# Peptides against a protein of PDB entry 3NZW: the designs that were tried, part 67

Target 1, 212 residues: chain A of PDB entry 3NZW
Amino acid sequence: TTTLAFRFQGGIIVAVDSRATAGNWVASQTVKKVIEINPFLLGTMAGGAADCQFWETWLGSQCRLHELREKERISVAAASKILSNLVYQYKGAGLSMGTMICGYTRKEGPTIYYVDSDGTRLKGDIFCVGSGQTFAYGVLDSNYKWDLSVEDALYLGKRSILAAAHRDAYSGGSVNLYHVTEDGWIYHGNHDVGELFWKVKEEEGSFNNVIG
Target 2, 222 residues: chain B of PDB entry 3NZW
Amino acid sequence: QFNPYGDNGGTILGIAGEDFAVLAGDTRNITDYSINSRYEPKVFDCGDNIVMSANGFAADGDALVKRFKNSVKWYHFDHNDKKLSINSAARNIQHLLYGKRFFPYYVHTIIAGLDEDGKGAVYSFDPVGSYEREQCRAGGAAASLIMPFLDNQVNFKNQYEPGTNGKVKKPLKYLSVEEVIKLVRDSFTSATERHIQVGDGLEILIVTKDGVRKEFYELKRD

## One batch from the design tools (peptide; aimed at target 1 T21 G47 G48)

Design b2_p24_3_s4 (made by RFdiffusion4, then SolubleMPNN; from b2_p24_3, 16 letters changed)
Fold by OpenDDE base, seed 4:
Structure b2_p24_3_s4 (fold): chain B 212 residues (1-212), chain C 222 residues (1-222), chain A 24 residues (1-24)
Amino acid sequence: as target 1 above (212 residues)
Amino acid sequence: as target 2 above (222 residues)
Amino acid sequence: QENFILDYVNDLKATAANDVGFRT
């Protein structure tokens, strides 16, 4: 798995691959690793597929309950804290989760929290999470600027996942791309890695380690 | 060391069509190298036009299916005999599986039916409870032999339009029930030839708006 | 016997996390 999220002048970019594995077996190439909690809040999944899917869906229910009770959308801080508290209660039980909670509220602005099953909860501007995270960081960190245009930011997110998909055997399938703004998240499509690779190679003159 | 799990072999396969879905399974049940039964059905009609199979450790599979059937019953009691939708069934099964997160059911689960729009639906589950709606899925012993075949023949992976120099992918399209049944039969006959845990019989459940139909075919009995 | 049970439970937990489910 490779997931990433970063803040920039235009909001948040979230990009993820779609491969699931069971050892050396590719279990799926079409896993939705972004959970749409509500129109303004996204969760990403890395680690155990069931752990992430189950508890982030549960988180969605908790967020909805908050909205019903408080007549206001839950903050990203509060949503991430709910999840963090939950996984902390299971500390040592063997949950495997590396998640990012990404959203936009008027109070907080664009916000990203990293939450994992070790009990870590971090607020930050840039996170890459998963077995391919170091490959993604290599591209993302090299090209990241706060002042990126929305177009450039979307491309950078997509391109970083592509790099990870190329080098990490446990990442691949497709890139799912999101842009989070004050008005909510916008889905920017599913990009098959096979097609995307050759397109990027041709347009950039990159990936010269592969003869095409 | 004590192993709480067994492995009873077998293989299951689900394919969704436009207005139908198919869930198929062989009828062989084995332990190690011994055939326990040549006819032990593992694909079940659970009511509400939902068919289910949980393949792997048969004891766990039977338990899970029984629990789900019971869940359907209680759903009717609680909701004035409302039909359980396939997506709701999938969510329910997730909870059944994840409820044993620390001692999972050792099974690969597939359900098939029609979604609320009348379109064919197949949902697959890992042993812990993650699930995904897919057009096709193979599970069990010969899944590694069958799934790549399904990728090619159902999802048309690595197929291109003739004369396009590999630049235009073959378009996705739904298969007819006859075509799906042919693919299922070819999948299982092929798997039977190469995997000792697959054989004896093939039971296919076809779900349409008119209900569940069953078909049976003999497989190699070696 | 107590140690065996604890080891068994731990193995079950580990199996669920690492060996049985799909990984992303």
Scores: peptide ipSAE 0.348, ipTM 0.821, DockQ to the pose 0.084; fails the geometry check
OpenDDE base, seeds 1, 2, 3, 5: peptide ipSAE 0.305, 0.339, 0.283, 0.246; ipTM 0.797, 0.795, 0.792, 0.789; seeds 1, 2, 3, 5 fail the geometry check

Design b2_p24_4 (made by RFdiffusion4)
Pose (drawn by RFdiffusion4):
Structure b2_p24_4 (pose): chain A 212 residues (1-212), chain B 222 residues (1-222), chain P 24 residues (1-24)
Amino acid sequence: as target 1 above (212 residues)
Amino acid sequence: as target 2 above (222 residues)
Amino acid sequence: KPPLPNETEQYYDSIEAAAKLDVS
């Protein structure tokens, strides 16, 4: 698994791979590691497939309950805390999740929270989570500028997940892209590494090691 | 010490067609190197046009299928006999499985039917509720032998248009019920050849808008 | 003769190991 989300001039970019594993066995190449909590809230998934899916779906129900009660969209900070506090109640029981809660509110602007099963909760501009996180950091950190165009930022996030899908035996499948503005999240497609790799290699001239 | 889990072998397979779906499994049940039964059904019609199989530790698989069938019964009781759609059944199974997160049903579960548009549907589950909708899935002992074959023959993976210099992928035309039954039978004869826990018989449940049909085929008994 | 490997348990252990590795 490789997931990343970063803030920049144009809002937030979220990119994830879609590989699921059972050890060295590729369980699936077509899993959805991003959950649309609501039109302005996204959650990313890494770790235990069932823990992430179950608790993030539950988080969506909790956020919806907050809107009915308070007649107002839940903040990114509060939404990430609900998950952070829930996971903390289970500390020591073996839950396994590296998560990112990304969204936009007039009150907070573009906002990213890293939340994991250890109970750690961190607000930040850039996060890469999962077994392939360091591979994504390598490409993302060395090309990141706050002033990236929406187009360039979307590409960097995509390219970073691609770098991780190449080097991490536990990451791959396809790349799912998202862009977050004050009007909510915009889905930017599912890019199969099976074609995305060769295309990027030719157009970019990178991945110079692998013989084509 | 006491081990609450055992391994009863068996292999299951699910393929979704345009307007049908199939869930197949061998009828052999095993413990270690012995055969408990050559015919012990492992794929079930749970009503509302849903078939399911929970493969792995059989006691857990039976408890789960029994609990789900009772769930469909109560769904009717509580919601004015409304039909439980396959998507709804999948989320329901997720909660049943995750409910035992700290003492799991040790099973790999697959269900099949039609979605609300009448299209074929297959869902497979992780032991603790992780699930996804798919075109096909192999589960159980020979899953590692069969899933690669299905990626090739069902989803045409790694296959290209001849003479296109590997540039044009083989189109994803869709399989008929006849072509699917062939892939299923071939899959199980192959699995019976290479995996000692697979054999004796093959039972397929076919699901269409008209309901659930069953077909049975013998397999090598060695 | 050693008992036959319990693949059901090994499958689940592999899932937990992979999950732990993913967030390590």

Design b2_p24_4_s1 (made by RFdiffusion4, then SolubleMPNN; from b2_p24_4, 14 letters changed)
Fold by OpenDDE base, seed 3:
Structure b2_p24_4_s1 (fold): chain B 212 residues (1-212), chain C 222 residues (1-222), chain A 24 residues (1-24)
Amino acid sequence: as target 1 above (212 residues)
Amino acid sequence: as target 2 above (222 residues)
Amino acid sequence: QPPLPNLVLEYFEAMKATAKREVA
């Protein structure tokens, strides 16, 4: 798995691959590793598919209950804290989760929290999470700047996942791409890694380790 | 070493069509190298036009299916005989599976039916309740033999339009029920040839708007 | 619920590693 999220002048970019594995077996190439919690809040999945999918869906329910009770949207900080508190209760039970909670509220602006099953909760501007995270960081860190255009930021997110998909055997399938703004998240499509690889190679003159 | 799980072998396969879905399974039940039964159905009509199979450890599979059937019954009681949608069924099964997260049902679960728009739907689950909707899925002993075949023949993976130098993928299209049945039969006959835990019989449940139909075919009994 | 014996947990963890879908 490779997931990433980063803040920039235009909001948040979230990009993820879609491969699931069971050991050496490719279980799926089409997994949705972004959970749309609400129109303003996204969760990402890395680690155990069931753990992430179950608890982030549960988180969505908790966020909705908050809205109903408090008559306002839950903050990204509070949403991430709910998840963090939950996984902390299960600490040592063998949950495997590496998640990013990404969203926008008027009070916080665009916000990213990293939450994992070890009980770590971090606020930050840039996170890559999964077995391919180091490959994604290599591209992302090399090209990141706060002043990226939305177009360039979207491309950078997509390109970073592509790099990880190329080098990490546990990452691949497609890139799912999101842009989070004050108006909520916008889905920017599913990009098959096979097609995207050749396109990027041709346009950039990159991936010169592959002949073809 | 304490091993609470058995492996009863077998293989299951789901394929979604445009207005139908198919869930198939062999009828062989084994333990190690011994055939326990040559006809033990593992694909079930659960009501509300939902068919289900949980393949792996048969005791866990049977328990899960029974719990789901009971869940359907209670859903009707609680919601004035409302039909359980396939997506709601999938969510329910996730909760059943994840409820045993720390002592999982040792099964690969597939359900098939029609979505709320009348389109064929197949959902597949891991032992702890991760799920996704797919066009096709193989599960069980010979899943590794069948799934690549389904990728090629249902999802047209690695197929390109002739004369395009591999630049244009074969377009996705729905398969007819007859085409799907052929693929299922070919999958199981091929798997039976190469896997000792697959054989004896093939039971296919076909879900349409008119209900669930069953077909049976003989497989090798070796 | 009584804690499962450690041996059972280890076995389950090993079995989980082979059967669980991972998005690692």
Scores: peptide ipSAE 0.153, ipTM 0.787, DockQ to the pose 0.092
OpenDDE base, seeds 1, 2, 4, 5: peptide ipSAE 0.147, 0.149, 0.151, 0.152; ipTM 0.772, 0.784, 0.778, 0.777; seeds 2, 4 fail the geometry check

Design b2_p24_4_s2 (made by RFdiffusion4, then SolubleMPNN; from b2_p24_4, 13 letters changed)
Fold by OpenDDE base, seed 5:
Structure b2_p24_4_s2 (fold): chain B 212 residues (1-212), chain C 222 residues (1-222), chain A 24 residues (1-24)
Amino acid sequence: as target 1 above (212 residues)
Amino acid sequence: as target 2 above (222 residues)
Amino acid sequence: QPPLPNLTLAYFEALKATAKFEVA
């Protein structure tokens, strides 16, 4: 798995691969590793597929309950804290989760929290999470700046996941790409890695170690 | 060391068509190298046009299917005999599986039916309840032998239009019931030849708007 | 092959060895 999220002048970019594995077996190439919690809030999944899918879906329900009770959308801080508190209650039980809660509220602005099953909860501007995270960071860190255009930021997110998909055997399938603004998240498509690789190679003149 | 799990082998396969879905399984039940039964069905009609199989440790599979059938019954009681949708069934099964997260059912679960638009639907589950809707899925002992074949023949992976030098992929299209049944039979026939835990019989459940139909075919009995 | 949950086992190993966060 490779997931990433970063803040920039235009909001938040979220990009993830879609491969699931069980040992050496590729279980799926089409897993949805982004959970759309509400129109303004996203969760990403790394680690155990069931743990992430179950508890982030549960988180969605908790966020909806908050909205119904409080008559306002839940903050990104509060949503991430709910998840963090939940996994902390299961600390030592064997949950496997590395998640990012990404969203936009008027009060907070664009916000990213990292939450994992070790009980870590971090607010930050840039996170790459998964077995391919170091490959993604290699590309992302080299090209990131706050003042990226939306177009460049989307491409950078996509390109960083592509790098990880290329080098990490546990990452691949496709890139799912999101842009989060104050008006909510926008889905920017599913990009098959097989097709994307050759396109990027041709357009950038990159990946020259691969002959094609 | 205590091992609470057995492995009864077998293989299951689901394929979704345009207005139908198929869930198939062999009827061999085995422990290690000993055949326990040559006809032990593992694909079940659960009502509401939902078919289900949980392949792996048979005791766990049977328990899970029974729990789901009971869930369907309760759903009818609580919702004035409303039909359980396939997506709601999938969510329910996730909760059944994840409810035993720390002592999992040792099974690969597949359900098949029609979605709310009348399109074929197949959902697959890991032992602890992660699930995905797919066009096709193989599970069980010979899944690794069959799944690549399905990738090629259902999803047309690695197939290209002639004369395009590999630049144009073969377009996706739905398969007919006859084509799907052929693929299922070929898959299980091939798997039986190469895996000792697969064989004896093949039971296929076909879900359409008209209900569930069953077909049975003999496999090698070696 | 036996039923196994979908896992990214290398994920935790990678985090322990090379965890990096850009935190503000």
Scores: peptide ipSAE 0.028, ipTM 0.756, DockQ to the pose 0.077
OpenDDE base, seeds 1, 2, 3, 4: peptide ipSAE 0.027, 0.022, 0.027, 0.024; ipTM 0.755, 0.771, 0.779, 0.761; seed 1 fails the geometry check

Design b2_p24_4_s3 (made by RFdiffusion4, then SolubleMPNN; from b2_p24_4, 14 letters changed)
Fold by OpenDDE base, seed 5:
Structure b2_p24_4_s3 (fold): chain B 212 residues (1-212), chain C 222 residues (1-222), chain A 24 residues (1-24)
Amino acid sequence: as target 1 above (212 residues)
Amino acid sequence: as target 2 above (222 residues)
Amino acid sequence: QPPLPNGTLAYFEALRETAKREVA
């Protein structure tokens, strides 16, 4: 798995691959590793597919209950804290989760929290999470600027996942791409890695280790 | 060392069509190298036009299917005989599986039916309740032999339009029920030849708007 | 839930690696 999220002048970019594995077996190429919690809040999945899918869906229910009770959207800080508190209660039980809670509230602005099954909760501007995270960081860190255009930021997110899909055997399938703004998240499509690789190679003159 | 799990072998396969879905399974039940039964059905009609199979350890599979059938019954009691949708069934099964997260059901679960738009639907689960809607899925002992074939023949993976130098993929299209049944039969006959835990009989449940139909075919009994 | 017998953790870990879907 490779997931990433970063803040920039235009909000948040979230990009993820879609491969699931069971050992050496490719279980799926079409897994949805982004959970749309609400129109303004996203969760990403890395680690155990069931653990992430179950608890992030549960988190969505808790966020909805908050909205009903408080008549206000939950903050990204509070949503991430609910998840963090939950996984901390299961510490040592063998949950495997690496998640990013990404969203926009008027109070917080664009916000990213990393939450994992070890009980770590971190606010930050840039995170890559999964077995391919180091490959994604290599591209992302080399090209990241706060002042990126929305177009360039979307491309950078997509391109970073592509790099990870190329080098990490446990990442691949497609890139799912999101842009989060004050008006909510926007889905920017599913990009098959097989097609995207050749397109990027041709347009950039990159990936010269592969003969076309 | 105590192993609470058995492995009863077998293989299951789901394929979604345009207005139908198919869930098939062999009828062989085995322990190690001993055939326990040549006809032990593992694909079940659960009501509300939902078919289900949980393949792996048969005791766990049977327990899970029974719990789901009970869930359907209670759903009718609580919701004025409302039909359980296939997506709601999938969510319910996730909770059944994940409820035993720390002592899982050792099964690969597949359900098939029609979605709320009348389109064929197949959902597959891992032992702890991760699930995905897919066009096709093989599960069980011979899943690794069948799934690549389904990728090629259902999803047309690695197929290109002739004369395009591999630049144009074969377009996706729905398969007819007859085409799907042919693929299922070819899958199981091939798997039976190469896997000792697959054979004896093939039971196919076909879900349409008119209900569930069952078909049975003999497999090799070696 | 019934208590897990001793040694079950190793089997569960092995089963998780081979049967559980991972998005790692």
Scores: peptide ipSAE 0.195, ipTM 0.782, DockQ to the pose 0.102
OpenDDE base, seeds 1, 2, 3, 4: peptide ipSAE 0.025, 0.024, 0.186, 0.022; ipTM 0.758, 0.770, 0.788, 0.765; seeds 1, 3, 4 fail the geometry check

Design b2_p24_4_s4 (made by RFdiffusion4, then SolubleMPNN; from b2_p24_4, 13 letters changed)
Fold by OpenDDE base, seed 2:
Structure b2_p24_4_s4 (fold): chain B 212 residues (1-212), chain C 222 residues (1-222), chain A 24 residues (1-24)
Amino acid sequence: as target 1 above (212 residues)
Amino acid sequence: as target 2 above (222 residues)
Amino acid sequence: QPPLPNRTLEYFEALQETAKFEVS
């Protein structure tokens, strides 16, 4: 798995691969590793598929309850705290989760929290999470700037996942790409890694370890 | 060392068409190297045009299916006989599975039916309730043998238009029910040849807007 | 930032094996 999210002048980019594995078996190439909690809030998944899917869906319900009770959208801080508190209650039980809660509220602006099953909760501007995270960081850190255009930021997110998919055997399938703004998240499509790889290689002259 | 789980073998396969879905399973039930039964159906009509199979440890599978059937019943009671949608069924099954997260049902679950738009739908589950809607999925003993075949024949992976030098992929299209049934039969026939835990009989449940139809085919018995 | 070391989205078989070992 490779997931990433980063803040920039235009909001948040979220990009994830879509491969699920069971040992050496590729269980799926089409897993949705982004859970759309609400129109303004995304959750990413790494670790145990069921743990992430179940609890982030549960989180969605909690977020909706908050909205009903408080008559306002839940903050990203509060949403991530709910999840963090939940997983902390299960500490030692064997949950496996590496998640990013990404969203935009008027109060917070674009916000990213990292939450894992060890009880860690971190606010930050850039996170890569998963077995391919180091590969993604290699590309992302090298090219990241706060002042990226939306187009460049989207490409950078996509390109970083592609790099990870190329080097990490546990990452691949496709890139799902999101842009989060104050108006909510926008899905920017599913990009097959195979097609994307050759396109990028040709356009950039990159990936020269592969003879095309 | 105590092992609470058995393995009863078998294989299941779901494929979604445009306006139909199929869920198929062999009828062999084994323990270790012994055949317990040559005809033990493992694909079930659960009502509301939903078919289900939970393949792996049969005791767990049966328990899960019974619980789901009961859930369907209660859903009708609570919602004025409203039809349970397949997406809601999938969510319900997730909760059934994850409810035993720390002592899971040792099964690979697949359900098939029609979505609210009348399109074929297949959902697959891991033992603890992660699920995905897919066009096709194989589960059980021969899943590793069948899935690559399905990738090629249903999703047209690694197929290209003739004369394009591999530059143009074969376009995706829905398969007819006849084509799907043929693929299922070929899949199980091939699996039976290569896996001792698959064989004896093949039961296919076909879901359409008109209901659930069952077909049965003999498989190799050796 | 403590990264999740080598976390992949594990699916069917890995969870089955874990279940076997945990109850075993």
Scores: peptide ipSAE 0.019, ipTM 0.744, DockQ to the pose 0.082
OpenDDE base, seeds 1, 3, 4, 5: peptide ipSAE 0.018, 0.030, 0.023, 0.034; ipTM 0.741, 0.763, 0.753, 0.749; seeds 3, 4, 5 fail the geometry check

Design b2_p24_5 (made by RFdiffusion4)
Pose (drawn by RFdiffusion4):
Structure b2_p24_5 (pose): chain A 212 residues (1-212), chain B 222 residues (1-222), chain P 24 residues (1-24)
Amino acid sequence: as target 1 above (212 residues)
Amino acid sequence: as target 2 above (222 residues)
Amino acid sequence: STEAFEEQESSSVPSLRRRSFTLP
């Protein structure tokens, strides 16, 4: 698994791979590692497939309950805390999740929170989570500027997940892109590495190792 | 010490057509190197046009299927006999499985039916509730032998249009019920050849708008 | 019971193991 989310001039970019594993066995290449909590809230998934899916779906129900009660959209900070506090209650029980809660509120602007099953909760501009996180950091960190165009930022996030899908035996499948503005998240497609790799290699001249 | 889990072998397979779906499984039940039964059904019609199989530790598989069937019964009781759609059944199974997160049903579960648009649907589950909708899925002992074959023959993976220099992928035309039954039978004869826990018989449940039908085929008994 | 479950996963085919969206 490789997931990333980063803040920049144009908001937030979220990119994830879609591989699921059972050890060295590729269990699936078409899993959704991003959950749409609501029109302005996204959650990313890494770690235990069931723990992430179950608790992030549950988080969505908790966020919706907050909107009915408070007649107001839940903040990114509060939403990430609900998950952070829930996971903390289970500390030591073996839950396994590396998560990112990304969203936008007038009150907070573009906001990203890293939340994991150790109970760690961190606000930040850039996060890469999962077995392939370092591969994504390598490409993302060396090309990141706050002033990236929406187009360039979307590409960098996509390219970074691609770098991870190539080098990490436990990442791959396809790339799912998202862009977050004050009008909510915008889905930017599912890009199969099976075609995305060769296309990027030709157009970019990178991946110069692999023989084509 | 006591081990609450065992392995009863078996293999299951699910393929979704445009307006149908199938869930198949061998009828052999095993413990270690012995055969407990050559015919012990492992794929079940749970009502509301849903078929399911929970393969792995059979006691757990039976307890789960029994609990889900009872769930459909109560769904009718509590919601004015409303039909449980396959998507709803999948989320329900997720909660049943995740409910034992800390003492799991040791099973790999697959369900099949039609979605609310009448299209074929297959859902497969992780032991603790992780699930996804998919075109086809192999589960159980021979899953590692069969899933690659299905990726090739069902979803045309790695296959290209001849003469297109590998540029044009083989189109994703869709399989008829006849073509699916062939792939299923071939899959199980192949699995019976290479995996010692697969054999004796093959039972297929076909689901359409008209309900659930069953077909049975013998397999090698060695 | 956890150890028994992990032992069962290690002795069984991968299709019966818990799915993972891997972490380091």

Design b2_p24_5_s1 (made by RFdiffusion4, then SolubleMPNN; from b2_p24_5, 12 letters changed)
Fold by OpenDDE base, seed 5:
Structure b2_p24_5_s1 (fold): chain B 212 residues (1-212), chain C 222 residues (1-222), chain A 24 residues (1-24)
Amino acid sequence: as target 1 above (212 residues)
Amino acid sequence: as target 2 above (222 residues)
Amino acid sequence: FKEAYEAFEAQSPPSLRRWELGLP
């Protein structure tokens, strides 16, 4: 798995692969590793597929309850804290989760929180999470600027996941890409790694370690 | 060594068509290298045009299916006999599985039916309740033998239009019920040849708007 | 139970293993 999120002048880019594994078995190439909690809030998944899917869906319910009770959308800070508190209650039980809660509120602006099953909760501008995270960081850190255009930022997110999919055996399938703005998240499509790789190679003249 | 689980073998397979879905399973039940039964059905009609199989440890599978059937019953009681949709069924099964997150059902679960638009639907679950809607899924002992075949023959993976130098993928299309049945039969006959935990009989449940139909085919009994 | 289950799962057929979204 490789997931990433980063803040820039145009909001937040979220990009994830879609591979799930069971040991050496590729269980699926089409897993949705982004949960759309509400129109302004996203959750990413790494670790146990069931743990992430179940609890982030649960989180969505909690966020909806907040909206109903408070007549206001939940903050990214509060949403991430709910999840963090939940996993902390299960500390030692064996949950496996590496998640990012990404969203936009008027109060906070574009915001990213990292939450994992160890009880860690971090606010930050750039996170890569998963077995391929170091590969993604290599590309992302080398090209990241706050002043990226939306187009360049989207490409950078996509390109970083592609790099990880190329090098990490546990990452692959496709790239799912999101842009989060003040008006909410926008889905920017599913990009098959097989097709994307050759396109990028041709356009960039990159991946020269591969003949073809 | 503490081990509350067994493995009763077998294989299951789901394929979704345009306006139908198929869920198939062999009827062999084994423990280790001993055949317990040559006809122990593991694919069930659960009502509301939903078919279900939970393959792996049979005791856990049966328990899960019974719980789901009971869930369907109570859904009718609580919601004025409303039909349980396949997507709602999938969510319910997730909760059943994840409710035992720390003592899991040792099963690979697949359900099949029609979605609310009348299109074929297959959902697969891992032992602790992660789930995904897919066009096809193999589960059980011979899943590793069958799934790549389904990738190629249902989803047309690694197939390209002739004369395009590999630049144009074979277009996706729905398969007819007859084509799906052929694929299922070929899958199980092939799996039976290569896996000792698969064989004896093949039961296929076909879900259409008209209900659930069952077909049975003999497999090798070795 | 967790350790015992994980050890058992590690030698289980792929179909009976939990799906993983790989972590480092």
Scores: peptide ipSAE 0.520, ipTM 0.848, DockQ to the pose 0.797
OpenDDE base, seeds 1, 2, 3, 4: peptide ipSAE 0.285, 0.513, 0.283, 0.508; ipTM 0.786, 0.852, 0.796, 0.847; seed 3 fails the geometry check

